# Designs tried in a protein design run: peptides against a protein of PDB entry 7AL2. Part 82

Target 1, 85 residues: chain A of PDB entry 7AL2
Amino acid sequence: YEIMLIRPKTIDDINYVVDQVLEESNPVILDLSFLEKESPANFKLAGEKIKQMRSNYGAEALLLSRCNDKNLIIIAPKGVSLVRK

## One batch from the design tools (peptide; made by RFdiffusion4, then SolubleMPNN)

Design b2_p25_8_s1 (from b2_p25_8, 14 letters changed)
Fold by OpenDDE base, seed 3:
Structure b2_p25_8_s1 (fold): chain B 85 residues (1-85), chain A 25 residues (1-25)
Amino acid sequence: as target 1 above (85 residues)
Amino acid sequence: DEARREEEERKREAEKLLDEIADRS
């Protein structure tokens, strides 16, 4: 599989993340910092979709970095284990 | 003052969402 990196700015970007995880079975490293500061509505939407993927499709998510200018989360599809060591 | 308070509230809400997202099932 491939690992995708994206900083979503639009709903299309959010849907791209969903497609990568669910349809392509690719892990995604996603930076939510743009949505958090520029669009609370789309930030919430992104969060809801992530939670949906975790709840309904066996995806796993892990916070990688949180600061003023970055909000990095990795989302892995079912079958890919995220391990912190 | 109001703008600052609103920003802080938004950050707190974002924090809650991120905590939920990152929590393993």
Scores: peptide ipSAE 0.298, ipTM 0.760, DockQ to the pose 0.560
Fold by OpenDDE base, seed 5:
Structure b2_p25_8_s1 (fold): chain B 85 residues (1-85), chain A 25 residues (1-25)
Amino acid sequence: as target 1 above (85 residues)
Amino acid sequence: DEARREEEERKREAEKLLDEIADRS
């Protein structure tokens, strides 16, 4: 599989993340900082999509970094284990 | 000051959402 990197800016980008995780079974490292600043509605949508993937499809998520201008999360499809050491 | 308070509130709300997203428990 591939690991995708994205800083989503649009609804299309959000749906791209969903497609990568659910259809392509690729982990995604995403930075939500743009949405947080520029589109509260799309930020909320992105969060809801991530929660839905976790709840309904067995995806896992891990917060990598939370600071100014950087909200890094890795979302992995079912079958890819995320391990914190 | 009101704009600052609103910004701080948005940041707190965002932090709560991110914590919820990443909660592995």
Scores: peptide ipSAE 0.298, ipTM 0.754, DockQ to the pose 0.599
Fold by OpenDDE base, seed 1:
Structure b2_p25_8_s1 (fold): chain B 85 residues (1-85), chain A 25 residues (1-25)
Amino acid sequence: as target 1 above (85 residues)
Amino acid sequence: DEARREEEERKREAEKLLDEIADRS
């Protein structure tokens, strides 16, 4: 599979993430910093989509980094295990 | 200022949301 990296800026980008995880079965590394700064509504939407993928489709998510300029999360589809050592 | 407080509050809320999203429990 492929690992996708994206800093979403629009709803289309959010839907792209959902498609990559659920339809393509590709893990996605997300930087949510743009949405946090520029669109609280779309940031919330992105969060809700991630929770839905976890709850309904067995996706997993880990926080990779939180700092002033980055909100990095990896989300993996069911079958790809995320392990924190 | 109020603008700074609002920004800080937004960052705190975002952090809480991210923590919830990434919670593995």
Scores: peptide ipSAE 0.302, ipTM 0.759, DockQ to the pose 0.576
Fold by OpenDDE base, seed 2:
Structure b2_p25_8_s1 (fold): chain B 85 residues (1-85), chain A 25 residues (1-25)
Amino acid sequence: as target 1 above (85 residues)
Amino acid sequence: DEARREEEERKREAEKLLDEIADRS
């Protein structure tokens, strides 16, 4: 598989993340900082999509970094284990 | 300042959402 990196800015980007995780089985490193600052509605939408993937499709999510300019989360599809040492 | 309070509330909401998203428990 591939590891995708994206800082989504649009709904199309959010749907791209969903497609990568659910259809392509690729983990995604996701920076939500743009949506948080520029589109609270789409930030909420992205959050709902992530929660849905976790609840319904066995995806896992892990917070990587939270600072002023970055909100980094890794979302992994079912079958890819996220391990913190 | 109302604008400051609203921004702080949004930041708290964002933090809560991110915590929910990333919580593996």
Scores: peptide ipSAE 0.293, ipTM 0.753, DockQ to the pose 0.603

Design b2_p25_8_s2 (from b2_p25_8, 12 letters changed)
Fold by OpenDDE base, seed 2:
Structure b2_p25_8_s2 (fold): chain B 85 residues (1-85), chain A 25 residues (1-25)
Amino acid sequence: as target 1 above (85 residues)
Amino acid sequence: EEEEKEEKEREKEAEELLNEIADRS
């Protein structure tokens, strides 16, 4: 599999993340900082999509970094284990 | 004043959302 990196700016980008995780079984490293600053509605939408993937499809999510300019989260599809040591 | 309160509320909401999203348990 591939690891995708994306800083989503649009709904299409959010749907791209969903496709990568659910259809392609690729982990995605997300930077949600743009949505948080520029589109609270789409930020909430992205959050709901992530929650749905966790609840319904066995995806896992892990916070990587939270700072002024970055909100990094990794979301992994079912079958890919996220381990923090 | 009201704008500042709304911004703080959004910040808090964002923090809670991110914590919920990233919670593995």
Scores: peptide ipSAE 0.220, ipTM 0.698, DockQ to the pose 0.563
Fold by OpenDDE base, seed 1:
Structure b2_p25_8_s2 (fold): chain B 85 residues (1-85), chain A 25 residues (1-25)
Amino acid sequence: as target 1 above (85 residues)
Amino acid sequence: EEEEKEEKEREKEAEELLNEIADRS
């Protein structure tokens, strides 16, 4: 599999993340800082999509970094284990 | 001051959302 990196800016980007995780079975490292700053509505939508992937498809999410200008999260599809050490 | 309050509230909401998303429980 591939590990995808993205800083979503649009709804299309959010759907790209969903597609990568659910259809391509690729982990995605995403920075939500743009959506948080520029579109609270799309930030909320992204969060809801992540929660749905976790609840309905066995995806796993892990917070990598939270600071003033970065909101880094890794989302892994079912079968790819995320381990924090 | 009002703008600062709104910014802090948005930051708090974002932090809570991110924490919920990444919650392994």
Scores: peptide ipSAE 0.221, ipTM 0.699, DockQ to the pose 0.592
Fold by OpenDDE base, seed 5:
Structure b2_p25_8_s2 (fold): chain B 85 residues (1-85), chain A 25 residues (1-25)
Amino acid sequence: as target 1 above (85 residues)
Amino acid sequence: EEEEKEEKEREKEAEELLNEIADRS
């Protein structure tokens, strides 16, 4: 599989993340900082999509970094294990 | 002042959402 990296800016980007995780079974490292600052509505939507993937499809998510202008999360599809050491 | 309160509320909401998203307990 591939690991995708994206900083979503639009609804299409959010749907792209969903497609990568659920259809392509690719882990995604995403930076939500743009949505958080520029579009509260789309930020909320992204969060809801991530929660749905976790709840309904067995995806896992891990916060990688949270600072002033960075919000990095990795989302892994079911079958890819995220391990913290 | 009201705008500042709204900004702080958004920041808190964002933090809570991010924590929920990444919760793997």
Scores: peptide ipSAE 0.219, ipTM 0.695, DockQ to the pose 0.589
Fold by OpenDDE base, seed 3:
Structure b2_p25_8_s2 (fold): chain B 85 residues (1-85), chain A 25 residues (1-25)
Amino acid sequence: as target 1 above (85 residues)
Amino acid sequence: EEEEKEEKEREKEAEELLNEIADRS
């Protein structure tokens, strides 16, 4: 598998993340800072999609960093374990 | 003043959403 990195800007980017996690079984490192600043509606949509993947498909998510210019999370599909040491 | 209030509300909502997303438990 591959680890994808993306800073989504559009709904197409959000759907790309969903496809990577659910169809390709690839973990995705997301920077949500653009959506948070530029599109509250798409930021909320991204959050709902992530929650759905966690609730319905066994995906896991971890916060990596939060600051002025980045909001980094990793979302991993079921079968790829995320472990905090 | 109203714009400042809306900005603070968005910041709060963003923090709550990100915290919920990243909660593994």
Scores: peptide ipSAE 0.226, ipTM 0.702, DockQ to the pose 0.575

Design b2_p25_8_s3 (from b2_p25_8, 12 letters changed)
Fold by OpenDDE base, seed 2:
Structure b2_p25_8_s3 (fold): chain B 85 residues (1-85), chain A 25 residues (1-25)
Amino acid sequence: as target 1 above (85 residues)
Amino acid sequence: MEKEEEEKKRKEEADKLLDEIADRS
């Protein structure tokens, strides 16, 4: 599999993340900082999509970094385990 | 400042959402 990195700016980008996780089984490292600052509605939408992937498809989500200019989350599809050592 | 308080509020709301969607431990 591939690990995708994206900073979503549009609804199309959000749906791209969903497609990568669910259809391609690729982990995605996404930076939600743009949506957080520029589109609260799409930020909430992205959050709902992540919740759906976790609850309905067995995806895992882990916060990687939180600061003023970053909001990094990794989403792993079912079958890819996120492990901290 | 008003802008500082607005940013603080935005960040707190985002942090709340992040608690719901991502593991922080």
Scores: peptide ipSAE 0.445, ipTM 0.817, DockQ to the pose 0.851
Fold by OpenDDE base, seed 4:
Structure b2_p25_8_s3 (fold): chain B 85 residues (1-85), chain A 25 residues (1-25)
Amino acid sequence: as target 1 above (85 residues)
Amino acid sequence: MEKEEEEKKRKEEADKLLDEIADRS
């Protein structure tokens, strides 16, 4: 598999993330900082999509970094284990 | 102060959402 990196800006980007996780089984490292600042509605939408992937498809989501300029989260599809050492 | 307050509020709301969607442990 591949690890995708993206800073979503649009709904299309959000759907791309969903496709990568669910259809391609690729982990995604995403920066939600743009949506957080520029589109609260799409930020919420992204959050709902992540919740759905976790609840319905066994995806895992882990916050990697939170600061003023970053909101980094990794989403792993079912079968990919996120391990903190 | 208005911008600062708005940013703080935005961040707090975002943090709440992040708590719901991601493991922070």
Scores: peptide ipSAE 0.473, ipTM 0.828, DockQ to the pose 0.844
Fold by OpenDDE base, seed 3:
Structure b2_p25_8_s3 (fold): chain B 85 residues (1-85), chain A 25 residues (1-25)
Amino acid sequence: as target 1 above (85 residues)
Amino acid sequence: MEKEEEEKKRKEEADKLLDEIADRS
């Protein structure tokens, strides 16, 4: 598998993340900082889709970094385990 | 001041969403 890195700006970008996780089974490192600042509606939409992937498809999500300029989350498909050492 | 309060509110709302969607361990 591949690890995808993206800072989504549009609904199409959000749907790209969903496709990578569910259809391609690729982990995604996601920076939500643009949506958080520029589109509250799309930020909420991204959050709802992540919740759905966790609850319905067994995806895992882990916060990597939170600061003024970053909002980094890794989302892993069911076949990939996230482990903190 | 108003801009700063708006940014603070934005961050608080974002933090609440992050608590729901991602483990912070």
Scores: peptide ipSAE 0.481, ipTM 0.831, DockQ to the pose 0.848
Fold by OpenDDE base, seed 5:
Structure b2_p25_8_s3 (fold): chain B 85 residues (1-85), chain A 25 residues (1-25)
Amino acid sequence: as target 1 above (85 residues)
Amino acid sequence: MEKEEEEKKRKEEADKLLDEIADRS
């Protein structure tokens, strides 16, 4: 598999993330900082999509970094384990 | 100071959502 990195800015970008996780089975490292600052509605939408992937498809989501200019989350599809050493 | 308060409020709301959608290390 591939690991995708994206800082989404649009609904199309959000749907791209969903497609990568559910259809391509690729983990995604996601920076939500743009949506957080520029579109509260799309930020919430992204959150709902992540919740759905976790609840209905067995995806995992882990917060990697939170600071002023970063909001980094990794989303792993079912079958890819997130392990801390 | 007003912009700082708005930024603080935004960050707090975002943190609440992050707690719902992602585990923490």
Scores: peptide ipSAE 0.528, ipTM 0.851, DockQ to the pose 0.844

Design b2_p25_8_s4 (from b2_p25_8, 13 letters changed)
Fold by OpenDDE base, seed 3:
Structure b2_p25_8_s4 (fold): chain B 85 residues (1-85), chain A 25 residues (1-25)
Amino acid sequence: as target 1 above (85 residues)
Amino acid sequence: EEKEKEEKEREEEAEKLLDEIADRS
């Protein structure tokens, strides 16, 4: 598998993340800072998609960094374990 | 004033959403 890195800006980018996690079984490192600042609606949509993947498909998510210029999370598909030491 | 309040509310909502997203427990 591959680990994808993306700072989504559009709905197409959000759907790309969903496809990577659910169809390709690839973990994705997301920077949500652009959506948070530029599109509250798409930021909320991204959050809803992540929650849906966690609730319905066994995906896991972990916060990596939160600051002024980046909001980094990793979302991993079922079968790829995220462990905090 | 109203714009400042709206901005503050959006920041709080963003923080809550990120906390919920990353909550593994």
Scores: peptide ipSAE 0.234, ipTM 0.710, DockQ to the pose 0.552
Fold by OpenDDE base, seed 5:
Structure b2_p25_8_s4 (fold): chain B 85 residues (1-85), chain A 25 residues (1-25)
Amino acid sequence: as target 1 above (85 residues)
Amino acid sequence: EEKEKEEKEREEEAEKLLDEIADRS
């Protein structure tokens, strides 16, 4: 599989993340900082999509970094184990 | 001052959302 990296800016980007995780079974490292600052509505939507993937499809998510202008999360599809050492 | 208050509320909301997203307990 591939590991995708994206900083979503639009709804299309959010849907792209969903597609990568659920349809392509690719882990995604995403930076939500743009949405958080520029679009509260789309930020909320992204969060809801992530929660849905976790709840309904067995995806896992891990916060990688949270700072002033960075919000990095990795989302892994079911079958890819995220391990924190 | 009201704008500052709204911004703090948004930041707190974002923090809670991120914590919820990454919660793997």
Scores: peptide ipSAE 0.225, ipTM 0.704, DockQ to the pose 0.581
Fold by OpenDDE base, seed 1:
Structure b2_p25_8_s4 (fold): chain B 85 residues (1-85), chain A 25 residues (1-25)
Amino acid sequence: as target 1 above (85 residues)
Amino acid sequence: EEKEKEEKEREEEAEKLLDEIADRS
């Protein structure tokens, strides 16, 4: 599999993340800082999509970094284990 | 002041959402 990196800016980007995780079975490292700053609505949507992937498809998510200008999360498809040490 | 309050509330909401997303339990 591949690890995808993205800083979503649009709904299309959010759907890209969903596609990568659910259809391509690729983990995604995403920075939600743009959506948080520029579109609270799309930030909420991204959050809902992540929750749905976790709840319905067995995806896992892990917070990597939270600071003033970065909200880094890794989301992995079912079968790829995320381990914090 | 009003803008500062709104910004703080948005930040807190974002933190809560991120915590919920990353919460494995």
Scores: peptide ipSAE 0.230, ipTM 0.708, DockQ to the pose 0.578
Fold by OpenDDE base, seed 2:
Structure b2_p25_8_s4 (fold): chain B 85 residues (1-85), chain A 25 residues (1-25)
Amino acid sequence: as target 1 above (85 residues)
Amino acid sequence: EEKEKEEKEREEEAEKLLDEIADRS
């Protein structure tokens, strides 16, 4: 599999993340900082999509970094284990 | 100020959302 990196700016980008995780089984490293600053509605939408993937499809999510300009989260599809040591 | 309060509330909402998203348990 591949690891995708994306800083989503649009709904299409959010749907791209969903496709990568659910259809392609690729982990995605997300930077949600743009949505948080520029589109609270789409930020919430992205959050709901992530929650749905966790609840319904066995995806896992892990916070990587939270700072002024970065909100980094990794979301992994079912079958890819996220381990923090 | 109302605008400042709204911005603070949005930041707190964002923190809660991120905590929910990243919670593995």
Scores: peptide ipSAE 0.231, ipTM 0.707, DockQ to the pose 0.565

## One batch from the design tools (peptide; made by RFdiffusion4, then SolubleMPNN)

Design b2_p26_1_s1 (from b2_p26_1, 12 letters changed)
Fold by OpenDDE base, seed 3:
Structure b2_p26_1_s1 (fold): chain B 85 residues (1-85), chain A 26 residues (1-26)
Amino acid sequence: as target 1 above (85 residues)
Amino acid sequence: SLVGLVGDEVADYLIEEGEKKLKELE
């Protein structure tokens, strides 16, 4: 599989993330900093999509980095283990 | 630090922060 890195700017980008996780079984590293600043509605939507993927498909999520200008999260499909040591 | 949040805590954090920002724009 591939590990995707994306900084989504649109709803289409969010749906691309969903497709990568659910259909392609690729982990995705998300930089949500653009949406956080420019579209709080789509930022919230991204969070809701993550929750849905967890609830319905067993995806996992891990917050990698958070600072003033970064918001990095990895979303992994079921079967790819995210381990915090 | 929030770094290292896992599972639903990640999603809930994003949703809550998004909602806060939306509220500020009202």
Scores: peptide ipSAE 0.736, ipTM 0.930, DockQ to the pose 0.949
Fold by OpenDDE base, seed 1:
Structure b2_p26_1_s1 (fold): chain B 85 residues (1-85), chain A 26 residues (1-26)
Amino acid sequence: as target 1 above (85 residues)
Amino acid sequence: SLVGLVGDEVADYLIEEGEKKLKELE
């Protein structure tokens, strides 16, 4: 599989992430810093999409980095294990 | 620290932070 990196700016970008995880079975590293600053509504939507992918398709998520100007999440399809030691 | 949150905790964090920011804009 491929590992995608994207910094979403629009709803289309969020849906692209969903397609990568569910249709293409590719893990995605998300930089949510743009949405957090410019569109809190779409930032919240991204969180809701992650929760839906977990609930309905067994996707997994891990928070990689969080500070003033970074918000990195990896979301992976079922079968790709994300583990913190 | 929030770094290393897994599973539903990640999604819930994002949703909660988004809601806080939306409330600040109202």
Scores: peptide ipSAE 0.737, ipTM 0.930, DockQ to the pose 0.923
Fold by OpenDDE base, seed 5:
Structure b2_p26_1_s1 (fold): chain B 85 residues (1-85), chain A 26 residues (1-26)
Amino acid sequence: as target 1 above (85 residues)
Amino acid sequence: SLVGLVGDEVADYLIEEGEKKLKELE
């Protein structure tokens, strides 16, 4: 599989992430800092999509980095284990 | 620190923070 890197700015970008995880079975590293600042609505939507992917398809999520200028999360399809040691 | 949150805690964090920011804009 491929690991995708994206800093989503639009709903289309969010849907792209969903497609990568669910249809292509690719983990995605997200930088949500743009949405957090510019579109709280789409930031919230991204969170809801992650929750839906977890609930319905067994996707996993891990918060990688959170600071003043970053909000990095990896989302992985079922079968790719995300583990914090 | 929120770093290292896994699973539903990540999604819930995003949703809650988004909601807070939306309320700030009201």
Scores: peptide ipSAE 0.737, ipTM 0.930, DockQ to the pose 0.942
Fold by OpenDDE base, seed 4:
Structure b2_p26_1_s1 (fold): chain B 85 residues (1-85), chain A 26 residues (1-26)
Amino acid sequence: as target 1 above (85 residues)
Amino acid sequence: SLVGLVGDEVADYLIEEGEKKLKELE
């Protein structure tokens, strides 16, 4: 698989993330800082999509970094283990 | 620290923070 890196800015970008995880089975590293600042609605939507991917397809999520200028999360398809040591 | 949240805790955090920011814009 490939690991995708994206900083979503639009709903299309959010849907791209969903496609990468569910259709392509690629883990995605997300920077949600743009949506957090510019579109709280789409930021919330991204969270809802992550929850849906977990609930329906067994995706996993891990918060990598959180500060004022970044919000990094990795979303992995089922079968890719995310481990924090 | 929130770093290291896993699973639904991540999603719930994002949803909650999004809701807070939306309320601030009301």
Scores: peptide ipSAE 0.737, ipTM 0.930, DockQ to the pose 0.941

Design b2_p26_1_s2 (from b2_p26_1, 10 letters changed)
Fold by OpenDDE base, seed 2:
Structure b2_p26_1_s2 (fold): chain B 85 residues (1-85), chain A 26 residues (1-26)
Amino acid sequence: as target 1 above (85 residues)
Amino acid sequence: SLVGMVGDEVSDYLIEKGEELLKKLE
C-alpha cells in the first residue's frame, strides 16, 4: 500500500481521503489545519467522516501532532494497525 | 497529552472542536 499525505481544502479533498482509505486501502496522513482556519464546517465534517469510517468500515485514527500550524492525524484502513509505543 | 490518542477520542475531539469553532462564528 501507499501512505498518502494531504492537507484538504475542499469537500472534494475530504472525499478523496475517504476514497483512499476505503477503496484503495491506503493510510492517509491528514493535516486539518487549513479547514480548521478557513472552514470550521468542513473541519467538523472531516471529523464526522473519520468517525463514520471507524464505525462502518473498521478504520482507525491516531493523533500525530497538534499545534498552531498543524493538526496531523493518520487514518488507517482495517488491516493496517496503528500502535502507540 | 492529546497527541497519541486513538479511536473515538480522535474523532470526538475533531467534532467537538468543530462545533466550538462554528459557535464562535455565530
Scores: peptide ipSAE 0.710, ipTM 0.920, DockQ to the pose 0.929
Fold by OpenDDE base, seed 4:
Structure b2_p26_1_s2 (fold): chain B 85 residues (1-85), chain A 26 residues (1-26)
Amino acid sequence: as target 1 above (85 residues)
Amino acid sequence: SLVGMVGDEVSDYLIEKGEELLKKLE
């Protein structure tokens, strides 16, 4: 698999993330800092999509970093295990 | 710390934060 890195800015970007996780089975590292600052509605939507991917397809999510200029989350498809030591 | 949270804690945090941000725009 490939690991994708994206800082979503639009709904199309959010849907791209969904496609990568569900259709391509690629983990995605998300930086949600743009949406947090510029589009709270799409920021919330991204969270809802993550919840849906977890609920319906067994995806997993892990918060990597949270600060003023970054909000990094990794989303993994069911076949990829996320482990925190 | 929020860093390292997993599962529904992550998505719920994002959704709640989004709702908070939207409320500030009201």
Scores: peptide ipSAE 0.711, ipTM 0.920, DockQ to the pose 0.943
Fold by OpenDDE base, seed 1:
Structure b2_p26_1_s2 (fold): chain B 85 residues (1-85), chain A 26 residues (1-26)
Amino acid sequence: as target 1 above (85 residues)
Amino acid sequence: SLVGMVGDEVSDYLIEKGEELLKKLE
């Protein structure tokens, strides 16, 4: 599989992430810092999409980094294990 | 700490933070 990196700016970008995880079975590293600053509504939507992918398709999520200017999340399809030691 | 959160804790954090941000815009 491929590991995708994206900093979503639009709803189309969010849907692209969903397609990568569910249709292409690619893990995605997300930088949500743009949405957090510019579109709280789409920031919340991204969180809801992650919850849906976990609940309905067995995806997993891990928070990689959070500070003033970055918000990095990895979302992985079922079968790719995310483990913190 | 927040870094290293897994599973529903991640999505719930994002949703709650989003709601907080939206409330500040009202």
Scores: peptide ipSAE 0.711, ipTM 0.920, DockQ to the pose 0.922
Fold by OpenDDE base, seed 3:
Structure b2_p26_1_s2 (fold): chain B 85 residues (1-85), chain A 26 residues (1-26)
Amino acid sequence: as target 1 above (85 residues)
Amino acid sequence: SLVGMVGDEVSDYLIEKGEELLKKLE
């Protein structure tokens, strides 16, 4: 599989993330900093999509980095384990 | 620290923060 890195700017980008996780079984590293600043509505939507993927498909999420200009989250499909040591 | 949070804590954080940001735009 591939590990995707994306800084989504549009709803299409959010849907691309969903497709990568659910259809391609690729982990995705998300930088939500653009949406956080430019579209709080789509920022919230991204969070809702993550919750849905966890609830319905067994995806997992982990916060990698949080600072003023970055908000990095990895989303892993079911079968890819995220381990915190 | 928020870094390293997993599962529903991540999604809930994002949703709640989004709601907060939307509220500030009202």
Scores: peptide ipSAE 0.709, ipTM 0.919, DockQ to the pose 0.948

